# Peptides against a protein of PDB entry 6IDX, part 99

Target 1, 380 residues: chain A of PDB entry 6IDX
Amino acid sequence: KELAKLSADVTFATEFINMDGIIVLTRLVESGTKLLSHYSEMLAFTLTAFLELMDHGIVSWDMVSITFIKQIAGYVSQPMVDVSILQRSLAILESMVLNSQSLYQKIAEEITVGQLISHLQVSNQEIQTYAIALINALFLKAPEDKRQDMANAFAQKHLRSIILNHVIRGNRPIKTEMAHQLYVLQVLTFNLLEERMMTKMDPNDQAQRDIIFELRRIAFDAESDPSNAPGSGTEKRKAMYTKDYKMLGFTNHINPAMDFTQTPPGMLALDNMLYLAKVHQDTYIRIVLENSSREDKHECPFGRSAIELTKMLCEILQVGELPNEGRNDYHPMFFTHDRAFEELFGICIQLLNKTWKEMRATAEDFNKVMQVVREQITRA

## One batch from the design tools (peptide; made by RFdiffusion4, then SolubleMPNN)

Design b2_p14_6_s4 (from b2_p14_6, 7 letters changed)
Fold by OpenDDE base, seed 4:
Structure b2_p14_6_s4 (fold): chain B 380 residues (1-380), chain A 14 residues (1-14)
Amino acid sequence: as target 1 above (380 residues)
Amino acid sequence: MAKQQEAAAKEAAA
């Protein structure tokens, strides 16, 4: 207890470290000594002293043995552990992950996100905060291939549902630290969109062009079996498609693929459009047909609007930016759905279409409509 | 978004 308190002092920490004091503490934990296991308080203070000493940055985290990591991971994986031991163990693992890529690899083998989810189902918000902080650390330090798997684990209805029900909708005020960790988790989740946001459409890629064709088909040929597209003249078809792409509100009516060559938002806009067309088909068809049947210059160009809205949402959500330590502004809505970004797009495109009508906008008013919609989204 | 954050903050404070 006294050691843990004194370890916060840099002068004491320096002298204690110079006396190999950290090595003594690590060996005490590694030994799994029946003394430390029987005295939860003594173990908690040992872990506290270790963490406080390491937080001075005098000693590299890479000095930590695999036996120590396994012991700390063991405390986190135990169903019944003292709250103080669990809290310090989560904090130690977080610090290890953040400070050493070598330790990240070892910890990622010993700890699963599923095990950390169990620590979210508690009434202790500090434990919940440290569990999310460790999830965030693991997510941040994961290689790109594993980030998608962790994102899939965050997209796992379970983690989001647990956060929503036990943290966000909990009977306790969310502290600043928890709000920050929820913000970090949100930012890290949206940063997975960066690849698609920065992916240019290849106008020569047939599979990507087939998505644009599918958008046309869903809007205009909803009753037509795709198998029965009559084989008649390629030119009449191209002219027909040019008309349809104009009605869809693409800027390039001849080759809509060119509208997706700008990054941001690149292919992410096409992904959102396809999601809307498949998941919210009635909404998609309604928006397209309401504007395609107009001849009064008050048509809302769906294709252009979807692209610029996707870009705007990426800007509002700061897609591709690192989490800021001073921020705690998380959005509870993003914990309610697996495809929260695409659902947000689906809400916002309806808002845009409504706002366009209310403003009696023309193509010249496009930027003004987008500005009004931005203010509406940010205030919502 | 801001109102939803404020509502969530109020709901969490209630």
Scores: peptide ipSAE 0.034, ipTM 0.641, DockQ to the pose 0.027; fails the geometry check
Fold by OpenDDE base, seed 3:
Structure b2_p14_6_s4 (fold): chain B 380 residues (1-380), chain A 14 residues (1-14)
Amino acid sequence: as target 1 above (380 residues)
Amino acid sequence: MAKQQEAAAKEAAA
């Protein structure tokens, strides 16, 4: 207890470290001594002293043994551990993950997100905060391939449901630190969209063009009996598709693939459009057909609007930016759905279409409509 | 967005 208190002083910490004091503390934990396991308070103070000593940055985190990591991970994985030991163990693991890529790899082998989820189901908000902080650290330090797997694990209705029901909708006020960790988790989740946001469409890729063709099919062929596939020549089909792509509101109605060559939002806009068309088909068809039947200059160009809206949403959500320590602004809505960005797009495209009508906008008003929609989204 | 954050912050401050 006294050591833990004194370890916060840099002068004491320097002298204690020079006396190999930190090595003594690590060996005490590594030994798993029946003494420390029987004296939960002594172990909690040992872990506190270790953290305070390491926070001075005098000693590299890479000095930590695999045995030490396994002991700390063991305290997090055990169903019945003292709350004080659990808190310190989560904080130690977070610090290890943040400060060393080599420690990240070792910790990621010893701890699963599933084990950390169990610590979110408790009534202790401090435990919940440390558990989310460690999840965020693991997510931040994960290689790109594993980040998608972690995202798929976060897309597990279970983690989001637990955060939503036990943290966000919990009977306790969300403290600033928890709000920050929820913000960080949100930012890290949206940063997975960066790859698609920065992916240019290849106008020569047939598979990518088939997605645009599927958008056309869903909008205009949904009621057409497949038996009436017009057997008329390839040129009439190309001319027909050019008309359909114009009605869809693409800027390049001859080759809509060219509209997705701009990054941002690149292919992410096409993903959003396809999601809307497949998951919210009635909404998609309604928006497209309502604007395609207009002979007045007040048609809302769906394709152009969807692209620019996707770009705007990426800008609002700061997709591709690192979490800022000064920000605590999380959106509870993003914990309600696995495809939360695409669902947000589906809400916002309806808002855009409504705002376009209310403003009696023309193509010349496009930027003005987008600015009004931006203000509506940011204030919502 | 800001209203949902403010509502979440108020629900978090209550």
Scores: peptide ipSAE 0.036, ipTM 0.628, DockQ to the pose 0.029; fails the geometry check
Fold by OpenDDE base, seed 5:
Order: sequence, then structure tokens, then C-alpha cells
Structure b2_p14_6_s4 (fold): chain B 380 residues (1-380), chain A 14 residues (1-14)
Amino acid sequence: as target 1 above (380 residues)
Amino acid sequence: MAKQQEAAAKEAAA
């Protein structure tokens, strides 16, 4: 207890470290739980002293043994661990992950996000906060392939559901620390969109062009059997498609693929459009057809609007930015759906279409409509 | 968005 208190002082920490004191603490943890597990308070203070000593940055985290990591991970994975030990163990693992890529690899072998979810199903908000903090650290330090796997995993759906039900909808006020961790988790989750946001469409890629063609098919041929996909488009068919791409509100009516060559939002805009067309087909068809039948120059260009809205949403959500330590602004809606970004896009494109009509906008008013829509989204 | 946050903050302050 006294050591833990004194370890917060940098002068004491320096002298204690110079006396190999931290090695003594690590060995106490490494020597196994039987002596320390009988004295939960002693272990809690040992872990506190260790953390406080390491927080001075005098000693590299890379000095930590695999045996120590396994012991700390063991305290997190075991049921019915003392709350104080669990808190310090989560904090130690977080610090290890944040400070060393080599320790991240070792910890990621010992602990899964699924195990950490169990610590969210408790009434203690401090434990919940430390568990989310460690999840965030693991997510931040994961290589790109593992980040994608973490995002796609059933664990993420479960994680979102548990956070929603046990944290956000909990009978307790959300503290600033928890709000920050929820913000961090959202930023890290939306940063997975960065790859698609920065992916340029290749106008020569037939598979990508087929997506644009599918958007046209869903809008205008929804009653026509897909079996009559006419292979070799005659010039008359090409001219028909150019008209359809104009009605879809693409800037380049001849080659809509060119509208997706700019990054941001690149292919992410096309993904959102396709999601809307497939998942919310009636909404998509309605928006497109209501504007395609207008001859009064008050048509809302869906294609252009979808691209610029996707870019705007990426800017509002700070896609590609690192979490800021001073921020605690999380959005509960992003925990309610697996495809929360695409669903947000689907809501916002309807808002844009409504706002365009209410303003009686023309193509010249496009930027003004987008500014009004931005204000509406940010205030909502 | 801001209203949902303010509502969440009020629900968190209550």
C-alpha cells in the first residue's frame, strides 16, 4: 500500500527502479497466484505499484516477460476475480498494448475481445470502462487484416449489443471516462471505412461497372426479369443507358464510373448507393423516380448527392482521424445496427431529398443544400 | 446527433 502510493512520485520511482525494485514486483506476479491470490489486497497494491512505476516511462514495457503477461491475462480471464485486481490488470494490459507492438502480439494471443465482453455485463462502470479501453487499444494496434476480422466478427455485433444494453441503456449515468471510451470505439470502427473511402474506382473494371449497371437496373427495370440482361449493347442501348445515368443524377452521364475516381469518398459512395438500392429498394426507387420524372430543373441529382453526402458523413464522423483524448462525444445510434454508416446514409439521403424539395433547389443551389443538410445532421 | 448526445448526457446526469 505504501509502495503503491510512493510509486506515483517520480523521484521515488527512479530510485526504486535503480534498485531493481520493478524486477522484484514482476517476479512476485510471475511466481504464481497461490501466495498472492490468498492476499487479494497485496496483489492489488503490487499491480498498482507496478503500473504507477511504469507510467513514469523510465522503464520500457518491452522488459515484461511472457510469464508476467500470462499472469495478468489470467486475472482478466478468470471468473470472480477481485474488482481491484481486475481493474489494474485491464489497465496494465491496455498500457502494454499501447506502448509495445511486440506486447500487443503476445496479448492478442492470450486475450480475445469475446473474453473482455464478459466484463461489460457487470454493474461496475469502472470495470466496463477498463474493458472497453483494452478493446480499443487492441483495435487501435491491430494490423489491418486483424482489424477487419475484428469488425466482421460476430463478436462485434455482440459487443455492440452488450454496450447498448449494459452500458448505454444501463440504469447509471455515463461518466466522462466511459463516454470517452465509447467515442474512441466509434472513431476506430468508422476508420474501417477509410480503405473504401480512399479506394478510387477503376473505370475499366467491369465488376465495378456492373454495380453501376445494377443501380440502373434496380431503379428502372425492377419489373423486368433479370434474365434479359442484354449482352452486346447496341448504340441505341448505350444511348438509353446514358439517359438512365442522367436520370440517376450522375455528373458523367456517359461514364458514371468517373464520378467515383475522386477520393474521398471513392468506392464508399458506391457501396452506400448499392446498400440503399438493395436493402431499402422502395426508398431508393422512390427517390430516383421522383427526380427522374421532373422537367422543371428542380430534380435532385441522386448520384452526385450520394457522393457528396458520403464525403460529408465521412467528414462529420472524422473517418481516417485518430481519436482525440479530449473528446467524449459518442452517438448511441451507431450501436443499434451492424451497418450503421449505411443506415445513416439512407436516413441522410432522404433528408437531403426532402430539403432539396423544400428549398426548391436547382443544380446551382447544390452547395447551399449540402450546407443546410450538414447543419441538420450535426444538430440531430 | 448533438441532440442525441445532449439527451444521452442529460440521461447520464439524471
Scores: peptide ipSAE 0.038, ipTM 0.622, DockQ to the pose 0.028; fails the geometry check
Fold by OpenDDE base, seed 2:
Structure b2_p14_6_s4 (fold): chain B 380 residues (1-380), chain A 14 residues (1-14)
Amino acid sequence: as target 1 above (380 residues)
Amino acid sequence: MAKQQEAAAKEAAA
């Protein structure tokens, strides 16, 4: 107890470390002795002293043995562990993951995200915070190939539902530390969109062009019997599609694929448009047809608007940026839906279309409309 | 967004 208190002092920590004090503490944990299990308080103070000593940055985390990691992971995996031991064990694992890639690899073999979800179902917000912090650390330090697998585990309705029901809708005020961890989790989740945001469309890729053709089909051919495809020559078909792509509000009416070659938002804008067209078909058709029938120069260009809105949403959500330590601004709405980004796009494109009409905008007002919409989204 | 955060903070504080 006194050691744990004194370990927060840098002068004491330096002298204690110089006396091999950390080695003694690690060996006490590694010994797994039934003595420390009978003295849960002594173990809790040992782990506290260890963490406080390591926080001074005098000793590398790479000094930690695999036996120590297994003991700490064991305390997190045991259902009947003391709350103080569990809290310190989660914090130690987080620090190990953040400070060493070699320790990350070892910890990722010993602990699953599924085991950490059980610690979110408790009433103790400190345990919940440390569990999310460790999840975030594992996500941040995961190799690119494993990050998508972790993301699929986070996109799992289960983790999101548990966070929503036990953390966000919990009977306790969310502390600043928990709000920060929810912000970090949100940023790391949206950073999975970065690949698509930075993917340029290839105008020569037929499969990508077929998606643009599908957007046209859903907007204009949804009521047409496929049997009445006018058998008129290839030139009339090209001229017809150029008109349809103009009505869809693409900048390049001849080759709409060129509008998706700019990154950001690249292919992510096309993904959002296709999601809207398939999942919210009536909303998509309404927006497209309402603007395609206008001859008064007050048409809202859907294609251009969808691209610039996707880019704006990526900027607002800081897609591709690392989490900032001073931020705690999480959005509860992103824990309510599996496709929360695409659903947000679907809400915001309707807001944009409404704002365009209310402003009586023309193509020259486009940037002004986008600024008004940005202010509306950020204040909402 | 900011209003939803404020509402969530109020619901969590209530």
Scores: peptide ipSAE 0.037, ipTM 0.667, DockQ to the pose 0.027; fails the geometry check

Design b2_p14_7_s1 (from b2_p14_7, 7 letters changed)
Fold by OpenDDE base, seed 2:
Structure b2_p14_7_s1 (fold): chain B 380 residues (1-380), chain A 14 residues (1-14)
Amino acid sequence: as target 1 above (380 residues)
Amino acid sequence: MRRRRMEQAALESR
């Protein structure tokens, strides 16, 4: 107990470390000897002292043995562990993952996200916070090839549902540290969009062009009598598509693929448009047709708006930026749906279309509308 | 102290 308290002092820590004190503490954990009276209390103070000593950064985390890692991971995976031991064990694992890639690899073999999910289903917010912090550490330190698999595990309806029901909708106010960990998880999840945000459309890729054709088909061919299939030559077909792409609100009416060559938002804007068109087809068709039938120069250009909105959402969400210590702003909506970014886009594009109408905007007012929409999104 | 570990780890993961 006194050791754990004194270990927070840098002068004491330096002297104790110079006496091989950390090695003694690690051996106590490695021994696993439950035969001592008050073993759980002694172990909790040992783990506290170890963590406080290591927090001074005097000793490398790579000094820990595989036996030590297995013991700490064992305290996290066992169903009947003292809360004080569990809390400190989660904290130690988080620190190991954050400070060493070699320790990350060893820990990722000993624990699963599924085991950490069980620690979210408790009433103790401190345990929940440490469990999410360890999940975030594992996500941050995962190699790129494994990061998508972890993201898919986070996209698993189960983790999101548990966070939503046991953390966000819990009967207790969310403390600043929990809010920070939820923010971090959100940022790490949205950073997976960076690749698509920075992917340029290839105007010569037929598969990518076929997506633009599908957007046109969903907007215009679903209501067209099949009898008006113009069997006439390639030039009339190109002229027809140019009209359709103008009605869709693309900047380049001749070759809409050129609108997706700008990064950001690149292909991510096309992904959002296709999601809206397939999942929220009635909303998509309504937005396109309401603006395509106007003759008053108050048409909201859907294609241009979708691209600039996607870019704006990436800026607001700071896609590609690392999480910072000062922020704790998270959006509960991102825990309600597996495709939360595309759903947010679908809400915001309707808000944009409404705001455009309310402002009686023309194409010259485009930037003013986008500024108003940005303020609306950031205040919500 | 814990928050500093995440910023440092994030800087090292770039």
Scores: peptide ipSAE 0.029, ipTM 0.754, DockQ to the pose 0.770; fails the geometry check
Fold by OpenDDE base, seed 5:
Structure b2_p14_7_s1 (fold): chain B 380 residues (1-380), chain A 14 residues (1-14)
Amino acid sequence: as target 1 above (380 residues)
Amino acid sequence: MRRRRMEQAALESR
């Protein structure tokens, strides 16, 4: 107990470390010897002292043995562990993951996100916070190839549902640290959109052009039997499609693919448009047809609006940016929807279309509308 | 201390 308290002092820590004190503490953990009276209390203080000593940054985290890692991971994976031990074990694992890529690899083999989810289903917010923080650490330090797998594990309705029900909708106020960890998790998840945001459309890629054609089909041919395969495009059909792409509000109505060559938002805008068209078809058709029937120059250009809105949402959500210290602003919607970004886009594009009408905007007012919409989104 | 470690680790992960 006194050691744990004194270990917070840098002068004491330096001297204790110089006396190989950390080695003694690690050996106590590694021994796993439960035979001592008050073992749990002793272990909790040992782990506290260890964490406080390591937090001075005097000793590399790489000094820890595999046996130590397994013991700490064992305290996290066991169902009936003292809360004090569990809390410190989660904090130690987080610190190991954050400070060493080699320790990350070892820990990622010993623990699963599924095991950490069990620690979210408790009434202790500190345990929940440390569990989310360890998930965040694992996500942050994961190789790029594994990040999508972790996101898919997170996108598992289960983790989101548990966070939503046991953390966000809990009967207790969310503390600043929990809010920060929820923010971090959101940022790390939205950063997976960075690839698509930075992917330029290839105007020569037929598959990508077929998506744009599908947007046109859904908007204008939704009542026509799918059996009318677009036969060989006579010049009259090309002219028809150019008109349709103008009605869709593309800037380049001759070759809409050119509108997706700018990054950001690149292909992510097309993904959002396609999602809206397929998942919220009635909303999509309504927005497009309402503007396509206007001859009064008050038409909202859907294609341009969708692209610029996608870019704006990426800026608001800071897609591709690292989590910042002190931020705690998270969107509960992120935990309610499987495709939260695309659903947010679907809400915001309707807001944009409404705001455009209310302002009686023309194409010249586009940037003003976008500014108003940005303010509306950031205040909501 | 915890937040500083995360920021540092985030900087190192890029």
Scores: peptide ipSAE 0.031, ipTM 0.763, DockQ to the pose 0.813; fails the geometry check
Fold by OpenDDE base, seed 4:
Structure b2_p14_7_s1 (fold): chain B 380 residues (1-380), chain A 14 residues (1-14)
Amino acid sequence: as target 1 above (380 residues)
Amino acid sequence: MRRRRMEQAALESR
């Protein structure tokens, strides 16, 4: 207990470390010797002292043995561990993951996100906070391939449902630290969109062009006789598609692929449009047809609007930015849906279309409409 | 201290 308190002092820490004090503490953990009176209390103070000493940055985290890592991971994976030991163990693992890629690899082999989810199902918000903090650390330090797997695990209805039901909808006020960890998790999740946001459409990629064609098909051919098979590209058909792409509100009516060459939002805008068209088909068709039937110059250009809205949402959500220590603003909506960004896009594109109508906007008012929509989204 | 470690670790992971 006294050691744990003194370990917060840098002068004491320096001298204790110089006396191989950390090695003694690590060996106590490694031994697993339950024979001592008050073992749990002693272990909790040992882990506290270890963490405080290591927090001075005097000793590399890479000094820890695999046995030590396994013991700490064991305290997190085993049921019925003392709350104090569990909290310190989660904190140590978080610190190990953050400070060493080698330790991250070892810890990622010993601990699953599923084991950490069990610590979210408790009434103790501190344990929940430490568990999310460790998940965030693992997510941050994961290689890109594993990061997508973790995101897919977050897309697993289970983790989101647990966070939503046990943390966000809990009967307890969310403390600042938990709000920060939820913010961090949100930021790390949105940063997975960065690749698509920065991916330019290749106008020569037929598969990407087929997506644009599918958007046209869903909007205009859903009710029309299947007899107009896509095959024979007569000049009349190209001219027909140019009209359709104009009605879809693309800036480049001849080659809509050119509208997706700007990054941001690049291909992410096309992903959002395709998601809307497939998942919310009635909403998509309604928005497109309402604007395609207008001859009064008050048509809302869907294609242009979708691109600029996607860009705006990326700016508002700070896609590609690192989590900031001072922030704790998270959106509960992002824990409710698998495709939360695309669902947000689907809500916001309807808001944009409504606002356009209310303003009686023309193409010249486009930027003004976007400004009003930005204010509406940021106030919601 | 913990939060600074995350930001620093995030900077080092880019």
Scores: peptide ipSAE 0.031, ipTM 0.765, DockQ to the pose 0.839; fails the geometry check
Fold by OpenDDE base, seed 3:
Structure b2_p14_7_s1 (fold): chain B 380 residues (1-380), chain A 14 residues (1-14)
Amino acid sequence: as target 1 above (380 residues)
Amino acid sequence: MRRRRMEQAALESR
């Protein structure tokens, strides 16, 4: 107990470390000897002293043995009644993952996200906080290929549901540290969009052009009488498509692919448009057709609006930025749906279309409408 | 202390 308290002092820590004191603490954990009177209390203080000593950054985390890692992972993966040991073990694992890629690999083999989710289903908010913090550390240090898999996994869907039901909708006020960990998880989740946000459309890629054509098909061919199959002439078809792309509100209605060459938001805007068209088809068709039938210059250009809105949402959500210390602003909405960004886009594009109508906007008012919509989104 | 470690680890992970 006294050692754990003194270990917070840098002078004491330096002297104790120079005396190989940390090696003694690690060996106590490695021994696993439950035969000592007050073992649980002694272990809790040992783990506290170890954390406080390591927090000075004097000793590399790579000094820990595989036996030590397995013991600490064992305290997290096995149902233990001692909350004090569990809390410190989660904090040690978090620190190991954050400070060493080699330790990350070893820990990722010993612990599953599913085991960590079980620690979210408790009434203790500190345990919940440390469990989310370890999940965030694992997510942050995962290779890029594994990050996407972690985000798409059923475990992540389940994680969001458990966080929503047991943390966010819990009967207890969310403490600042929990709010920070929720913010971090949100930022790490949105950073998966960065690749698509920075991906330029290739105007020569036929598969990408086929997505734009699919947007046209969903908007205009779903209601067209099958008898008006576009006649055989390739040139008449190109001229027809140019008109349709103008009605869709693309800036480059001759070659809409050019609108997606600017990054940000690049291909992420096209992903949002396609999601809206497939998942919320009635809403998509309504927005497009309401504006395509207008001859009064008050048409809201859907394509341009979708691109600029996607860019705006990326700016508001700080997509591609790292989690900042001291931030604790998380959005509960992002824990309610798997495709929360695309759903937010679907809400905001309807808001934009409504605001455009209310303002009786023209193409010259575009930036003014976007500014009003930004204020509406940031106040919500 | 804990928050600084995460921010530093995030910077090192880019």
Scores: peptide ipSAE 0.028, ipTM 0.754, DockQ to the pose 0.810; fails the geometry check

